# Ledger of designs, part 8: peptides against a protein of PDB entry 7K3S

Target 1, 60 residues: chain A of PDB entry 7K3S
Amino acid sequence: MEELSGKPLSYAEKEKLKEKLAFLKKEYSRTLARLQRAKRAEKAKNSKKAIEDGVPQPEA

## One batch from the design tools (peptide; made by RFdiffusion4, then SolubleMPNN)

Design b1_p10_1_s2 (from b1_p10_1, 4 letters changed)
Fold by OpenDDE base, seed 3:
Structure b1_p10_1_s2 (fold): chain B 60 residues (1-60), chain A 10 residues (1-10)
Amino acid sequence: as target 1 above (60 residues)
Amino acid sequence: PIPNPNPKEV
């Protein structure tokens, strides 16, 4: 087993990695919320089209 | 562009 005896990360390197991870988690959550909104909007468009195609236009 | 989480490194 190769000992991955990488030099112990300094306090500054650990805080920098923690900041990067917090940023990535925020961007992931933002992207996920956007994707969920897009999927809901698509379903709402498809349901509106199904209602519009299912209402007989009143003959004028 | 993805914003750099540490703008002091540019």
Scores: peptide ipSAE 0.087, ipTM 0.719, DockQ to the pose 0.017
Fold by OpenDDE base, seed 1:
Structure b1_p10_1_s2 (fold): chain B 60 residues (1-60), chain A 10 residues (1-10)
Amino acid sequence: as target 1 above (60 residues)
Amino acid sequence: PIPNPNPKEV
């Protein structure tokens, strides 16, 4: 185990890392919401097509 | 471009 024998981060460096982490969490949540919306839109397109093609939708 | 989380450091 390499003990990271670096000097303890200053208060300012820790706050800067917290801000970066909060930003990354926000961008992750935004990307996840886009992915979930895309997946719902794809399911809705496939459902509409299967109804148009006369194929019974499996009740999921 | 990824937005800078610290826009005051530019």
Scores: peptide ipSAE 0.086, ipTM 0.718, DockQ to the pose 0.017
Fold by OpenDDE base, seed 4:
Structure b1_p10_1_s2 (fold): chain B 60 residues (1-60), chain A 10 residues (1-10)
Amino acid sequence: as target 1 above (60 residues)
Amino acid sequence: PIPNPNPKEV
C-alpha cells in the first residue's frame, strides 16, 4: 500500500484550505436552510390542497 | 452573488 504521505502542506496552504472549508460549510448551511424551507412550503401546499379536495387530513 | 473564496483572483 503506497502511503499517501504527500509532502506536508505549508502554513499558507493549510490556511487556504481552512478558508475554502469555512466557505463550503457556509454554503452548505445556506443550501440546507433553503431545502428545509422548500420542504415546509411543500407540506403547507399539500395540506391546503387536501382541505380543498375534501380529503380528511391525517392528524399529526 | 456568491463571494469568491479567493478575493485575490478578482
Scores: peptide ipSAE 0.081, ipTM 0.709, DockQ to the pose 0.017
Fold by OpenDDE base, seed 5:
Structure b1_p10_1_s2 (fold): chain B 60 residues (1-60), chain A 10 residues (1-10)
Amino acid sequence: as target 1 above (60 residues)
Amino acid sequence: PIPNPNPKEV
């Protein structure tokens, strides 16, 4: 077993990693919200196209 | 602006 003989991180290094993790969690949540919005918008566009291609325009 | 997760202590 290779002991992960990494020197124990200082308090300052641990706080810096916590800050990076908080930032990455925020960016993940923002990206997820964008993806969910995009999927909803795609479904709404596809429903409009299905209505427009399925209604024969009444010839005036 | 994207917050820098590495504030260099200047």
Scores: peptide ipSAE 0.083, ipTM 0.712, DockQ to the pose 0.015

Design b1_p10_1_s3 (from b1_p10_1 with K2V F10V)
Fold by OpenDDE base, seed 2:
Structure b1_p10_1_s3 (fold): chain B 60 residues (1-60), chain A 10 residues (1-10)
Amino acid sequence: as target 1 above (60 residues)
Amino acid sequence: VVPNPNPKPV
């Protein structure tokens, strides 16, 4: 258990943590967008293959 | 400069 040192963070430490959090949120959003594009590309590939195989696409 | 997501414990 990391001891939550009950020392109040300085203004500079709080701003550094805000910058870290903003960076992590940006990298999360970028990674999520990559995952969503990959999933859409996988769906589109599978749909194209199912059309080629003569299988009716579920309209969704 | 990219903020280091893992600052070393000071």
Scores: peptide ipSAE 0.099, ipTM 0.717, DockQ to the pose 0.014
Fold by OpenDDE base, seed 5:
Structure b1_p10_1_s3 (fold): chain B 60 residues (1-60), chain A 10 residues (1-10)
Amino acid sequence: as target 1 above (60 residues)
Amino acid sequence: VVPNPNPKPV
């Protein structure tokens, strides 16, 4: 049972950790928005193809 | 400026 008796983080270490967390949250949100846009673009491409093929669109 | 996600331990 390794006691995570980590020495109390200095003010500077806490600020560096906050900055790291803010960066990671921003990059996560940016990546998620790109993924959602890609999925929507793929759905829109598939929907256009199904209209061209005369297949009734299932209402989303 | 993009923060460095891996600051070296000082």
Scores: peptide ipSAE 0.108, ipTM 0.739, DockQ to the pose 0.015
Fold by OpenDDE base, seed 3:
Structure b1_p10_1_s3 (fold): chain B 60 residues (1-60), chain A 10 residues (1-10)
Amino acid sequence: as target 1 above (60 residues)
Amino acid sequence: VVPNPNPKPV
């Protein structure tokens, strides 16, 4: 079993991990922005439906 | 270039 637990990462391995981290941060931010947009769209849909159904909007 | 999130060890 190669004892990989003690060798310092090479410059190339560190740069590869930085690139991976930058990618994951970008995909996280995109996913979060999509989720926030979906939540706003759902709130707007539910608000429109509640007005159509004659239910008083809970004032924010 | 899109970074590969799972780079195989070269």
Scores: peptide ipSAE 0.112, ipTM 0.739, DockQ to the pose 0.015
Fold by OpenDDE base, seed 1:
Structure b1_p10_1_s3 (fold): chain B 60 residues (1-60), chain A 10 residues (1-10)
Amino acid sequence: as target 1 above (60 residues)
Amino acid sequence: VVPNPNPKPV
């Protein structure tokens, strides 16, 4: 198996990759938090619809 | 001592 022994990354290239990785982790965490909030909001809408469809209207 | 995950070839 040819080890892709490309030239060892310089200190500056390693720091640039660490910065990119930190940025991607931050955006992933923000996206995950938005997705979790959306899923909670969807469940809360579905529960309200189930209550509205399940209350027999009092016959006047 | 954390073991180095990349042993240099001898």
Scores: peptide ipSAE 0.032, ipTM 0.502, DockQ to the pose 0.008

Design b1_p10_1_s4 (from b1_p10_1 with K2I F10V)
Fold by OpenDDE base, seed 2:
Structure b1_p10_1_s4 (fold): chain B 60 residues (1-60), chain A 10 residues (1-10)
Amino acid sequence: as target 1 above (60 residues)
Amino acid sequence: VIPNPNPKPV
C-alpha cells in the first residue's frame, strides 16, 4: 500500500475542494445537456431533409 | 479515516 504521504488537508481546504468539485460537476452537466440538444437538433435537421427529398411536392 | 476495503493480513 503506497500511503499517500501528503500533509492532511485542513477542513477549510477540503471544503474549498468540495466547492470546486460541485462547480465542475454543474458545468459538466450543463455542457453535456448542450451537446445532447445539439445532437438532437442535428438529427432533426437531417430527418427533415430526408422527408423533404422523399416527398414529391404536390404539383399544384 | 476512510476504511480500507482491503485490510492486509497482519
Scores: peptide ipSAE 0.032, ipTM 0.478, DockQ to the pose 0.008
Fold by OpenDDE base, seed 1:
Structure b1_p10_1_s4 (fold): chain B 60 residues (1-60), chain A 10 residues (1-10)
Amino acid sequence: as target 1 above (60 residues)
Amino acid sequence: VIPNPNPKPV
């Protein structure tokens, strides 16, 4: 088992990794919110198309 | 509490 005997990360390196992790978590949450909104919008479009195709146009 | 993955040898 290779012990990852990497030199202990300095305080500054640990804070830089915490900042990167906070940024990635923020971008992940934004992307997830966009994806969930897109999925809801597609469902709403598909429901409108099903109503338009299911109403017999009144022949006048 | 996250357990420390490196317990110092006593």
Scores: peptide ipSAE 0.037, ipTM 0.536, DockQ to the pose 0.008
Fold by OpenDDE base, seed 5:
Structure b1_p10_1_s4 (fold): chain B 60 residues (1-60), chain A 10 residues (1-10)
Amino acid sequence: as target 1 above (60 residues)
Amino acid sequence: VIPNPNPKPV
């Protein structure tokens, strides 16, 4: 249990943390875009089914 | 390539 509590991060450690954060932000944004696309595809499927069933579409 | 999130303490 090395107490990393109190040593100033080296330049190399700061750059490594910046790279890790940039990577995690990129993967988060990619995952969010996939989730939003999936939700839109599900909404579009439900809207098609509601039109076929004669149910009035809620206006967007 | 996913960078390893846990490099072993050198």
Scores: peptide ipSAE 0.080, ipTM 0.689, DockQ to the pose 0.014
Fold by OpenDDE base, seed 4:
Structure b1_p10_1_s4 (fold): chain B 60 residues (1-60), chain A 10 residues (1-10)
Amino acid sequence: as target 1 above (60 residues)
Amino acid sequence: VIPNPNPKPV
């Protein structure tokens, strides 16, 4: 097992990594919300098409 | 405005 014997990160380096991690978590959450909105919009389009193909027009 | 995670040193 190679011990990851990296020099101990300074307090300033740890705070900079925490800031980067908080930013990445925020961008991940935004991307996930966008994906969930896109999936809901796709399901709504597919449901509207299934109703239009599934109603025989009453011949007048 | 999203703050840049890499502020250039001023």
Scores: peptide ipSAE 0.069, ipTM 0.670, DockQ to the pose 0.015

Design b1_p10_2_s1 (from b1_p10_2, 5 letters changed)
Fold by OpenDDE base, seed 5:
Structure b1_p10_2_s1 (fold): chain B 60 residues (1-60), chain A 10 residues (1-10)
Amino acid sequence: as target 1 above (60 residues)
Amino acid sequence: KYVAEERVEE
């Protein structure tokens, strides 16, 4: 077992790490939500193009 | 700065 022989973190260092972890979790969730919206928007655009390309232009 | 010397019990 590699003993994590790191000096015990102070209370202030532990709180700073908790804040960093909370920030990273928030940014991850924001990025994931953006990616999911982008993927849905791309699918919706491709579906609209498939409908528009499937409408026979009225021959004049 | 207090450095806690780990007493190794022999």
Scores: peptide ipSAE 0.036, ipTM 0.487, DockQ to the pose 0.006
Fold by OpenDDE base, seed 4:
Structure b1_p10_2_s1 (fold): chain B 60 residues (1-60), chain A 10 residues (1-10)
Amino acid sequence: as target 1 above (60 residues)
Amino acid sequence: KYVAEERVEE
């Protein structure tokens, strides 16, 4: 077992790492929300095209 | 404000 005998992080270093982790989690959640919105928008576009191609345009 | 250092005892 390789003992991770790294110097114990100071309280200030631990708080800085917690802040960095909270920031990264926020950016991850924002990116996921954008991706989910993009996938929903793509599905909605494909569904509209399938309806328009299935309705014979009334001859004017 | 003193923030107590959490001494993790071994």
Scores: peptide ipSAE 0.091, ipTM 0.683, DockQ to the pose 0.008
Fold by OpenDDE base, seed 2:
Structure b1_p10_2_s1 (fold): chain B 60 residues (1-60), chain A 10 residues (1-10)
Amino acid sequence: as target 1 above (60 residues)
Amino acid sequence: KYVAEERVEE
């Protein structure tokens, strides 16, 4: 295992990395919420199509 | 806020 012999990050660098990580976590959660909304919308569309294909229109 | 520097003792 190569020891991460990198110079210890300054306090300011550590805080900047924490801010970047907090931002990334927020954008990840927003993206997941969007994806979950899209999947729910897709399921609702597919369920409507399955009802339309499964109901014989009464011939007039 | 003190960020505890993890002293890796060799």
Scores: peptide ipSAE 0.128, ipTM 0.674, DockQ to the pose 0.008
Fold by OpenDDE base, seed 1:
Structure b1_p10_2_s1 (fold): chain B 60 residues (1-60), chain A 10 residues (1-10)
Amino acid sequence: as target 1 above (60 residues)
Amino acid sequence: KYVAEERVEE
C-alpha cells in the first residue's frame, strides 16, 4: 500500500476545501436546475407548436 | 467545530 504520507492538511486548509466543496455542490445544483428548466421549456415549446400545427385553421 | 481526525491505527 503506498502510504499517501502527504503532509497533513492544516485546519485552515481543511476548512478551505470544505468551503470549495460546498461552493462546487451549489454551482452543480444550480447548473442542473437550469438544464432541467431549459429541457422543460424546449418540450413546452414543441408541445405548443404540435398543438398549433394540429388545429386545422378554419378556412375562412 | 472540531474535525476529529479518525486515526486509523495500522
Scores: peptide ipSAE 0.124, ipTM 0.659, DockQ to the pose 0.008

Design b1_p10_2_s2 (from b1_p10_2, 5 letters changed)
Fold by OpenDDE base, seed 5:
Structure b1_p10_2_s2 (fold): chain B 60 residues (1-60), chain A 10 residues (1-10)
Amino acid sequence: as target 1 above (60 residues)
Amino acid sequence: KYVAEEREEE
């Protein structure tokens, strides 16, 4: 087992790591929301095409 | 909340 025998982190270094972790969690959540929106938009495009192909335009 | 540092006893 490689000893993770790094120097003990100061209180300030631990708080800085918590802030970095909170930032990364926020960016993850933003990226996940973007991905979910993209998947919903793709499904909505496919459903609109299926409706447009399924409605015979009345010839005039 | 106190974060206890585990002190390895030699």
Scores: peptide ipSAE 0.105, ipTM 0.628, DockQ to the pose 0.007
Fold by OpenDDE base, seed 1:
Structure b1_p10_2_s2 (fold): chain B 60 residues (1-60), chain A 10 residues (1-10)
Amino acid sequence: as target 1 above (60 residues)
Amino acid sequence: KYVAEEREEE
């Protein structure tokens, strides 16, 4: 078993990795919120068209 | 803020 005992990351390297992870989590959450907003906007457009076309709305 | 290194005790 090759011990992948790579040199322990310095305190500064560990903090830099935590900052990168926090940034990536923030950008993921922002992207997910945009996707969820887009999906809601699409449903709202389809519901407005269904009212105009006299089609009974599928319950949400 | 101390980052505790989990030292694996041999």
Scores: peptide ipSAE 0.110, ipTM 0.651, DockQ to the pose 0.009
Fold by OpenDDE base, seed 4:
Structure b1_p10_2_s2 (fold): chain B 60 residues (1-60), chain A 10 residues (1-10)
Amino acid sequence: as target 1 above (60 residues)
Amino acid sequence: KYVAEEREEE
C-alpha cells in the first residue's frame, strides 16, 4: 500500500482548506438554486403558451 | 485554546 505520507497539514492550513470548502459549497448551492429557478421559469413559460394557443382569442 | 490534533493511530 503506498502510504500517502504527505506532510501533516498545520492547523492553519486545515482551517484554510475548511474555509475554501465552505466557499465552494456555498457557490455550488447558489448555482443549483439558479438552475432550478431557470428550469421552473422555462416550464411555466411553455405551459402559458400552450394554454394561450389553445383558447381562440375572442375577436374584439 | 489549544485544539489537540487527533492523531489517527494506525
Scores: peptide ipSAE 0.086, ipTM 0.646, DockQ to the pose 0.008
Fold by OpenDDE base, seed 3:
Structure b1_p10_2_s2 (fold): chain B 60 residues (1-60), chain A 10 residues (1-10)
Amino acid sequence: as target 1 above (60 residues)
Amino acid sequence: KYVAEEREEE
């Protein structure tokens, strides 16, 4: 067993780690929201194409 | 929220 005898993080290092974690959580949430929006937009585009291909254009 | 380090007693 490698003893993860990492020196106990100082209070300042712990706060810096908390700030990094909060930042990463924020960026994750932003990215997830973007991905979910993109997936919904893709589904909406595919649904529009399926309707346009299924409606016979009235011959002029 | 205070994160107490659990000291393992030897």
Scores: peptide ipSAE 0.110, ipTM 0.632, DockQ to the pose 0.008

Design b1_p10_2_s3 (from b1_p10_2, 5 letters changed)
Fold by OpenDDE base, seed 1:
Structure b1_p10_2_s3 (fold): chain B 60 residues (1-60), chain A 10 residues (1-10)
Amino acid sequence: as target 1 above (60 residues)
Amino acid sequence: RYVAEERVEE
């Protein structure tokens, strides 16, 4: 088992990693919100077509 | 919140 006895990260390196993690979490949340909006928009389009075609709406 | 690194002195 190679001991990953790497030098402990400096305070500055730890803060830089925290900033990167905060940025990645923000971009993930933004992407997830876009995906959820797209999925809702697709459902709303399908529901409008189902009304127009006289097909009973699947219960939400 | 300051998280002081607990220096374990050997």
Scores: peptide ipSAE 0.100, ipTM 0.644, DockQ to the pose 0.008
Fold by OpenDDE base, seed 4:
Structure b1_p10_2_s3 (fold): chain B 60 residues (1-60), chain A 10 residues (1-10)
Amino acid sequence: as target 1 above (60 residues)
Amino acid sequence: RYVAEERVEE
């Protein structure tokens, strides 16, 4: 078994890694929320077009 | 909450 005898991280290095992880989690959540909004907006556009093409516009 | 690193010296 290769002992992962990596030098123990200092307290300061652990806190820096926690900060980086918190930042990455925040950016992930922001990106996911953006993609979910885009997908909902696309579905709403496609549903509106399908209703408009199905109603004969009354000739004015 | 301060977590003191307990240095376990082997």
Scores: peptide ipSAE 0.111, ipTM 0.667, DockQ to the pose 0.007
Fold by OpenDDE base, seed 5:
Structure b1_p10_2_s3 (fold): chain B 60 residues (1-60), chain A 10 residues (1-10)
Amino acid sequence: as target 1 above (60 residues)
Amino acid sequence: RYVAEERVEE
């Protein structure tokens, strides 16, 4: 077992790590929301194409 | 919750 025998982190270093973790969680949530919107937009494009291909245009 | 650092006594 490699001893994670790093010097004890100061209170200020621990708070800085908490801030970094909060930032990373925010960026993760933003990226996840972007991915979910992209996936929904792709499904909506495929459903619109299926409706357009399924409606015979009335020939005049 | 405060995480106390474990004092390793030599």
Scores: peptide ipSAE 0.115, ipTM 0.635, DockQ to the pose 0.007
Fold by OpenDDE base, seed 2:
Structure b1_p10_2_s3 (fold): chain B 60 residues (1-60), chain A 10 residues (1-10)
Amino acid sequence: as target 1 above (60 residues)
Amino acid sequence: RYVAEERVEE
């Protein structure tokens, strides 16, 4: 196994990485919430169109 | 969660 004998990260480098990770987790959750909202909006549009077209909605 | 660095003494 190649020893990842990288120099041990300083305390300051570890804290900076924790801050970056917390930021990335926040942006990920925001992006997921946006994606889920978009998918719900798409489903709602398709459901409205299916009612207008007289197509029986597929049971949930 | 504290990640203790395991000091491997060679």
Scores: peptide ipSAE 0.125, ipTM 0.642, DockQ to the pose 0.008

Design b1_p10_2_s4 (from b1_p10_2, 5 letters changed)
Fold by OpenDDE base, seed 2:
Structure b1_p10_2_s4 (fold): chain B 60 residues (1-60), chain A 10 residues (1-10)
Amino acid sequence: as target 1 above (60 residues)
Amino acid sequence: KYVAEERVEK
């Protein structure tokens, strides 16, 4: 295991990394919420198509 | 805010 013998990050560098991580977590949660909304919308469309294909139109 | 530096003592 190569010890990560990198110079210890300064306080300012650690805070900048925390801010970047907080931003990334926020963008991740926003993206997940969008994906979950899209999947729900897709399921709703597929359920409508399954109803339209499964109801025999009464022949007039 | 003190960021505790984890002193890894070897």
Scores: peptide ipSAE 0.127, ipTM 0.659, DockQ to the pose 0.008
Fold by OpenDDE base, seed 4:
Structure b1_p10_2_s4 (fold): chain B 60 residues (1-60), chain A 10 residues (1-10)
Amino acid sequence: as target 1 above (60 residues)
Amino acid sequence: KYVAEERVEK
């Protein structure tokens, strides 16, 4: 068992790491929300095309 | 304000 005998992080270093982790979680959530919106928009475009290609244009 | 260092005693 390799004891991870790294020097204990100071309170200030722990708080800095918590802040960095909170920032990264926020950016991850923002990126996921963008991806989900993009996938929904793509599905909506494909569904509209399938309806337009299925309606015979009335001959004027 | 002193924030007490949490001494985790082994």
Scores: peptide ipSAE 0.085, ipTM 0.652, DockQ to the pose 0.007
Fold by OpenDDE base, seed 5:
Structure b1_p10_2_s4 (fold): chain B 60 residues (1-60), chain A 10 residues (1-10)
Amino acid sequence: as target 1 above (60 residues)
Amino acid sequence: KYVAEERVEK
């Protein structure tokens, strides 16, 4: 087990890392929510196309 | 396990 015995981070370095982690978690959650909305919108578009392609053309 | 050593200054 290599102890990553890096020099102890200063209080200021720890706070800066906490801020970066909070920012990255926020951006991850935002991106995930966008992806989920996009996937739902794509499914809704594909369902509309499947309904339109399933409308029997009026035989003339 | 990250143990935060809270330095209690007495």
Scores: peptide ipSAE 0.116, ipTM 0.616, DockQ to the pose 0.007
Fold by OpenDDE base, seed 1:
Structure b1_p10_2_s4 (fold): chain B 60 residues (1-60), chain A 10 residues (1-10)
Amino acid sequence: as target 1 above (60 residues)
Amino acid sequence: KYVAEERVEK
């Protein structure tokens, strides 16, 4: 077992790491929501074109 | 497992 003999993080360093983690989780969730919206918008565009072109919609 | 005790300084 590697003894992580690193100096114990101060209270302030731990709080700064918690803040960074909260920020990264928020940015991840925002990016994921954008990706999901883009995929839904692409599917909706393809579905409109398929209706106009008389092509039967593949069941999802 | 050492859980860092939240030292609430009053």
Scores: peptide ipSAE 0.110, ipTM 0.673, DockQ to the pose 0.009

Design b1_p10_3_s1
Fold by OpenDDE base, seed 3:
Structure b1_p10_3_s1 (fold): chain B 60 residues (1-60), chain A 10 residues (1-10)
Amino acid sequence: as target 1 above (60 residues)
Amino acid sequence: PPPPPPAPPL
């Protein structure tokens, strides 16, 4: 058993980890919002294309 | 800055 008796993280190391976690949570939320927007935009494009293929162009 | 809170008891 390798005792992971890692020295207790200093207060400064804990604060640095909290800052990194806050940054990662922010970037995750930003990426998730971007992904949701992209999926909505893709669905809107596919719906527009399905309408364009389904409308008989009025023969002039 | 205020002092850090006391560490929880082990």
Scores: peptide ipSAE 0.033, ipTM 0.603, DockQ to the pose 0.008
Fold by OpenDDE base, seed 1:
Structure b1_p10_3_s1 (fold): chain B 60 residues (1-60), chain A 10 residues (1-10)
Amino acid sequence: as target 1 above (60 residues)
Amino acid sequence: PPPPPPAPPL
């Protein structure tokens, strides 16, 4: 068993790591929300193109 | 500031 023989993190170091983790979680959630919007927009574009290619031209 | 929580037992 590798003893993680790192000096015990100070209270201040632990709080700084908690702040970094909270920031990363926020940025992850923001990025995930952007990805979900992009995927919805792609689906909406593909559905519009399928309607445009599927209109039978009225024979003149 | 409130005191830090007690360290977990070793």
Scores: peptide ipSAE 0.037, ipTM 0.625, DockQ to the pose 0.008
Fold by OpenDDE base, seed 5:
Structure b1_p10_3_s1 (fold): chain B 60 residues (1-60), chain A 10 residues (1-10)
Amino acid sequence: as target 1 above (60 residues)
Amino acid sequence: PPPPPPAPPL
């Protein structure tokens, strides 16, 4: 087992890393929600176009 | 440097 022979992080450095991790988790969740919304909007755009072009909707 | 605060109880 390679002991990570790095100097032990100070309490303040650990708290700063926890804060950065909490921020990154929040931004990740926001980005995933945006991606899911974009995919749903693309499906809804393609379905509206398929109705206008007289193509049968593929069932959900 | 000041000593680190005591660890929270488990």
Scores: peptide ipSAE 0.038, ipTM 0.626, DockQ to the pose 0.008
Fold by OpenDDE base, seed 2:
Structure b1_p10_3_s1 (fold): chain B 60 residues (1-60), chain A 10 residues (1-10)
Amino acid sequence: as target 1 above (60 residues)
Amino acid sequence: PPPPPPAPPL
């Protein structure tokens, strides 16, 4: 049984780790939202090209 | 054995 022989983190070190985790979670969510918007924009560009190549605009 | 550390405040 490997004892996790790390010195017990001080209260201040634990709070600093909680702050770092909160920051990383926020940056992850922001990056994920950006990625999802980029993926939607790519699909919207590909669907517009498929509609523009498939409908002869009637020149009236 | 050393005594257990005091519990964190709730």
Scores: peptide ipSAE 0.033, ipTM 0.571, DockQ to the pose 0.007

Design b1_p10_4_s1 (from b1_p10_4, 8 letters changed)
Fold by OpenDDE base, seed 1:
Structure b1_p10_4_s1 (fold): chain B 60 residues (1-60), chain A 10 residues (1-10)
Amino acid sequence: as target 1 above (60 residues)
Amino acid sequence: PVVRSDTYRE
């Protein structure tokens, strides 16, 4: 067993890590929402162009 | 969930 020879994190250090984790989860969710919106916008652009170019849209 | 620090001080 590797003895984690580190002193146990103080209550304040644990709360600071929880705050950092909450921030990172918020930024992740915001980035994911942007990515999903971008993918939907790209699909909508490509479908409009394919209709304009007379290419039969594959039925969804 | 508030992680209760189970640091029981003896």
Scores: peptide ipSAE 0.106, ipTM 0.715, DockQ to the pose 0.009
Fold by OpenDDE base, seed 5:
Structure b1_p10_4_s1 (fold): chain B 60 residues (1-60), chain A 10 residues (1-10)
Amino acid sequence: as target 1 above (60 residues)
Amino acid sequence: PVVRSDTYRE
């Protein structure tokens, strides 16, 4: 087992990594929420098309 | 909560 005993990160480096991690978690959650919204919107559009194709055009 | 790692060097 190679102990990746890299030099201990300074306090400033640890805080910078915590800030980066917090930013990445925020961007991930934002992107996931957008994806979920898009998937719901697509299902809602497909259901409207299925209703429109299922309405018999009134024969004039 | 900011985890203070007080590494007291002795």
Scores: peptide ipSAE 0.087, ipTM 0.680, DockQ to the pose 0.008; fails the geometry check
Fold by OpenDDE base, seed 2:
Structure b1_p10_4_s1 (fold): chain B 60 residues (1-60), chain A 10 residues (1-10)
Amino acid sequence: as target 1 above (60 residues)
Amino acid sequence: PVVRSDTYRE
């Protein structure tokens, strides 16, 4: 087992990594919420299109 | 809670 004998990160480096991790978690959650909204919107559009394609247009 | 760094400076 290679000892992860990496130089101990300074306090400032550890805090900077915590800030980066908090930022990345926030951006991930925001992106996930957008993706979920987009998927719901796509399903709603496809459902409307399936209804319009199944309704015979009244011949004028 | 600010996680105090375990780096106690001797």
Scores: peptide ipSAE 0.103, ipTM 0.723, DockQ to the pose 0.008
Fold by OpenDDE base, seed 3:
Structure b1_p10_4_s1 (fold): chain B 60 residues (1-60), chain A 10 residues (1-10)
Amino acid sequence: as target 1 above (60 residues)
Amino acid sequence: PVVRSDTYRE
């Protein structure tokens, strides 16, 4: 079994990795919130269109 | 400030 024990990351490398991970988690959460807002907006548009298409225009 | 690294074996 090749010991994939790459050189133990220094403390500074571990902290830099933690900072990168925290940044990525923040950007992921921001992107997810945008996606969830977009999906809600799309559903709201589709629901409005379904109501407008389902109201018989009163024959003038 | 002693930088506590998990690799500090006494």
Scores: peptide ipSAE 0.088, ipTM 0.704, DockQ to the pose 0.007

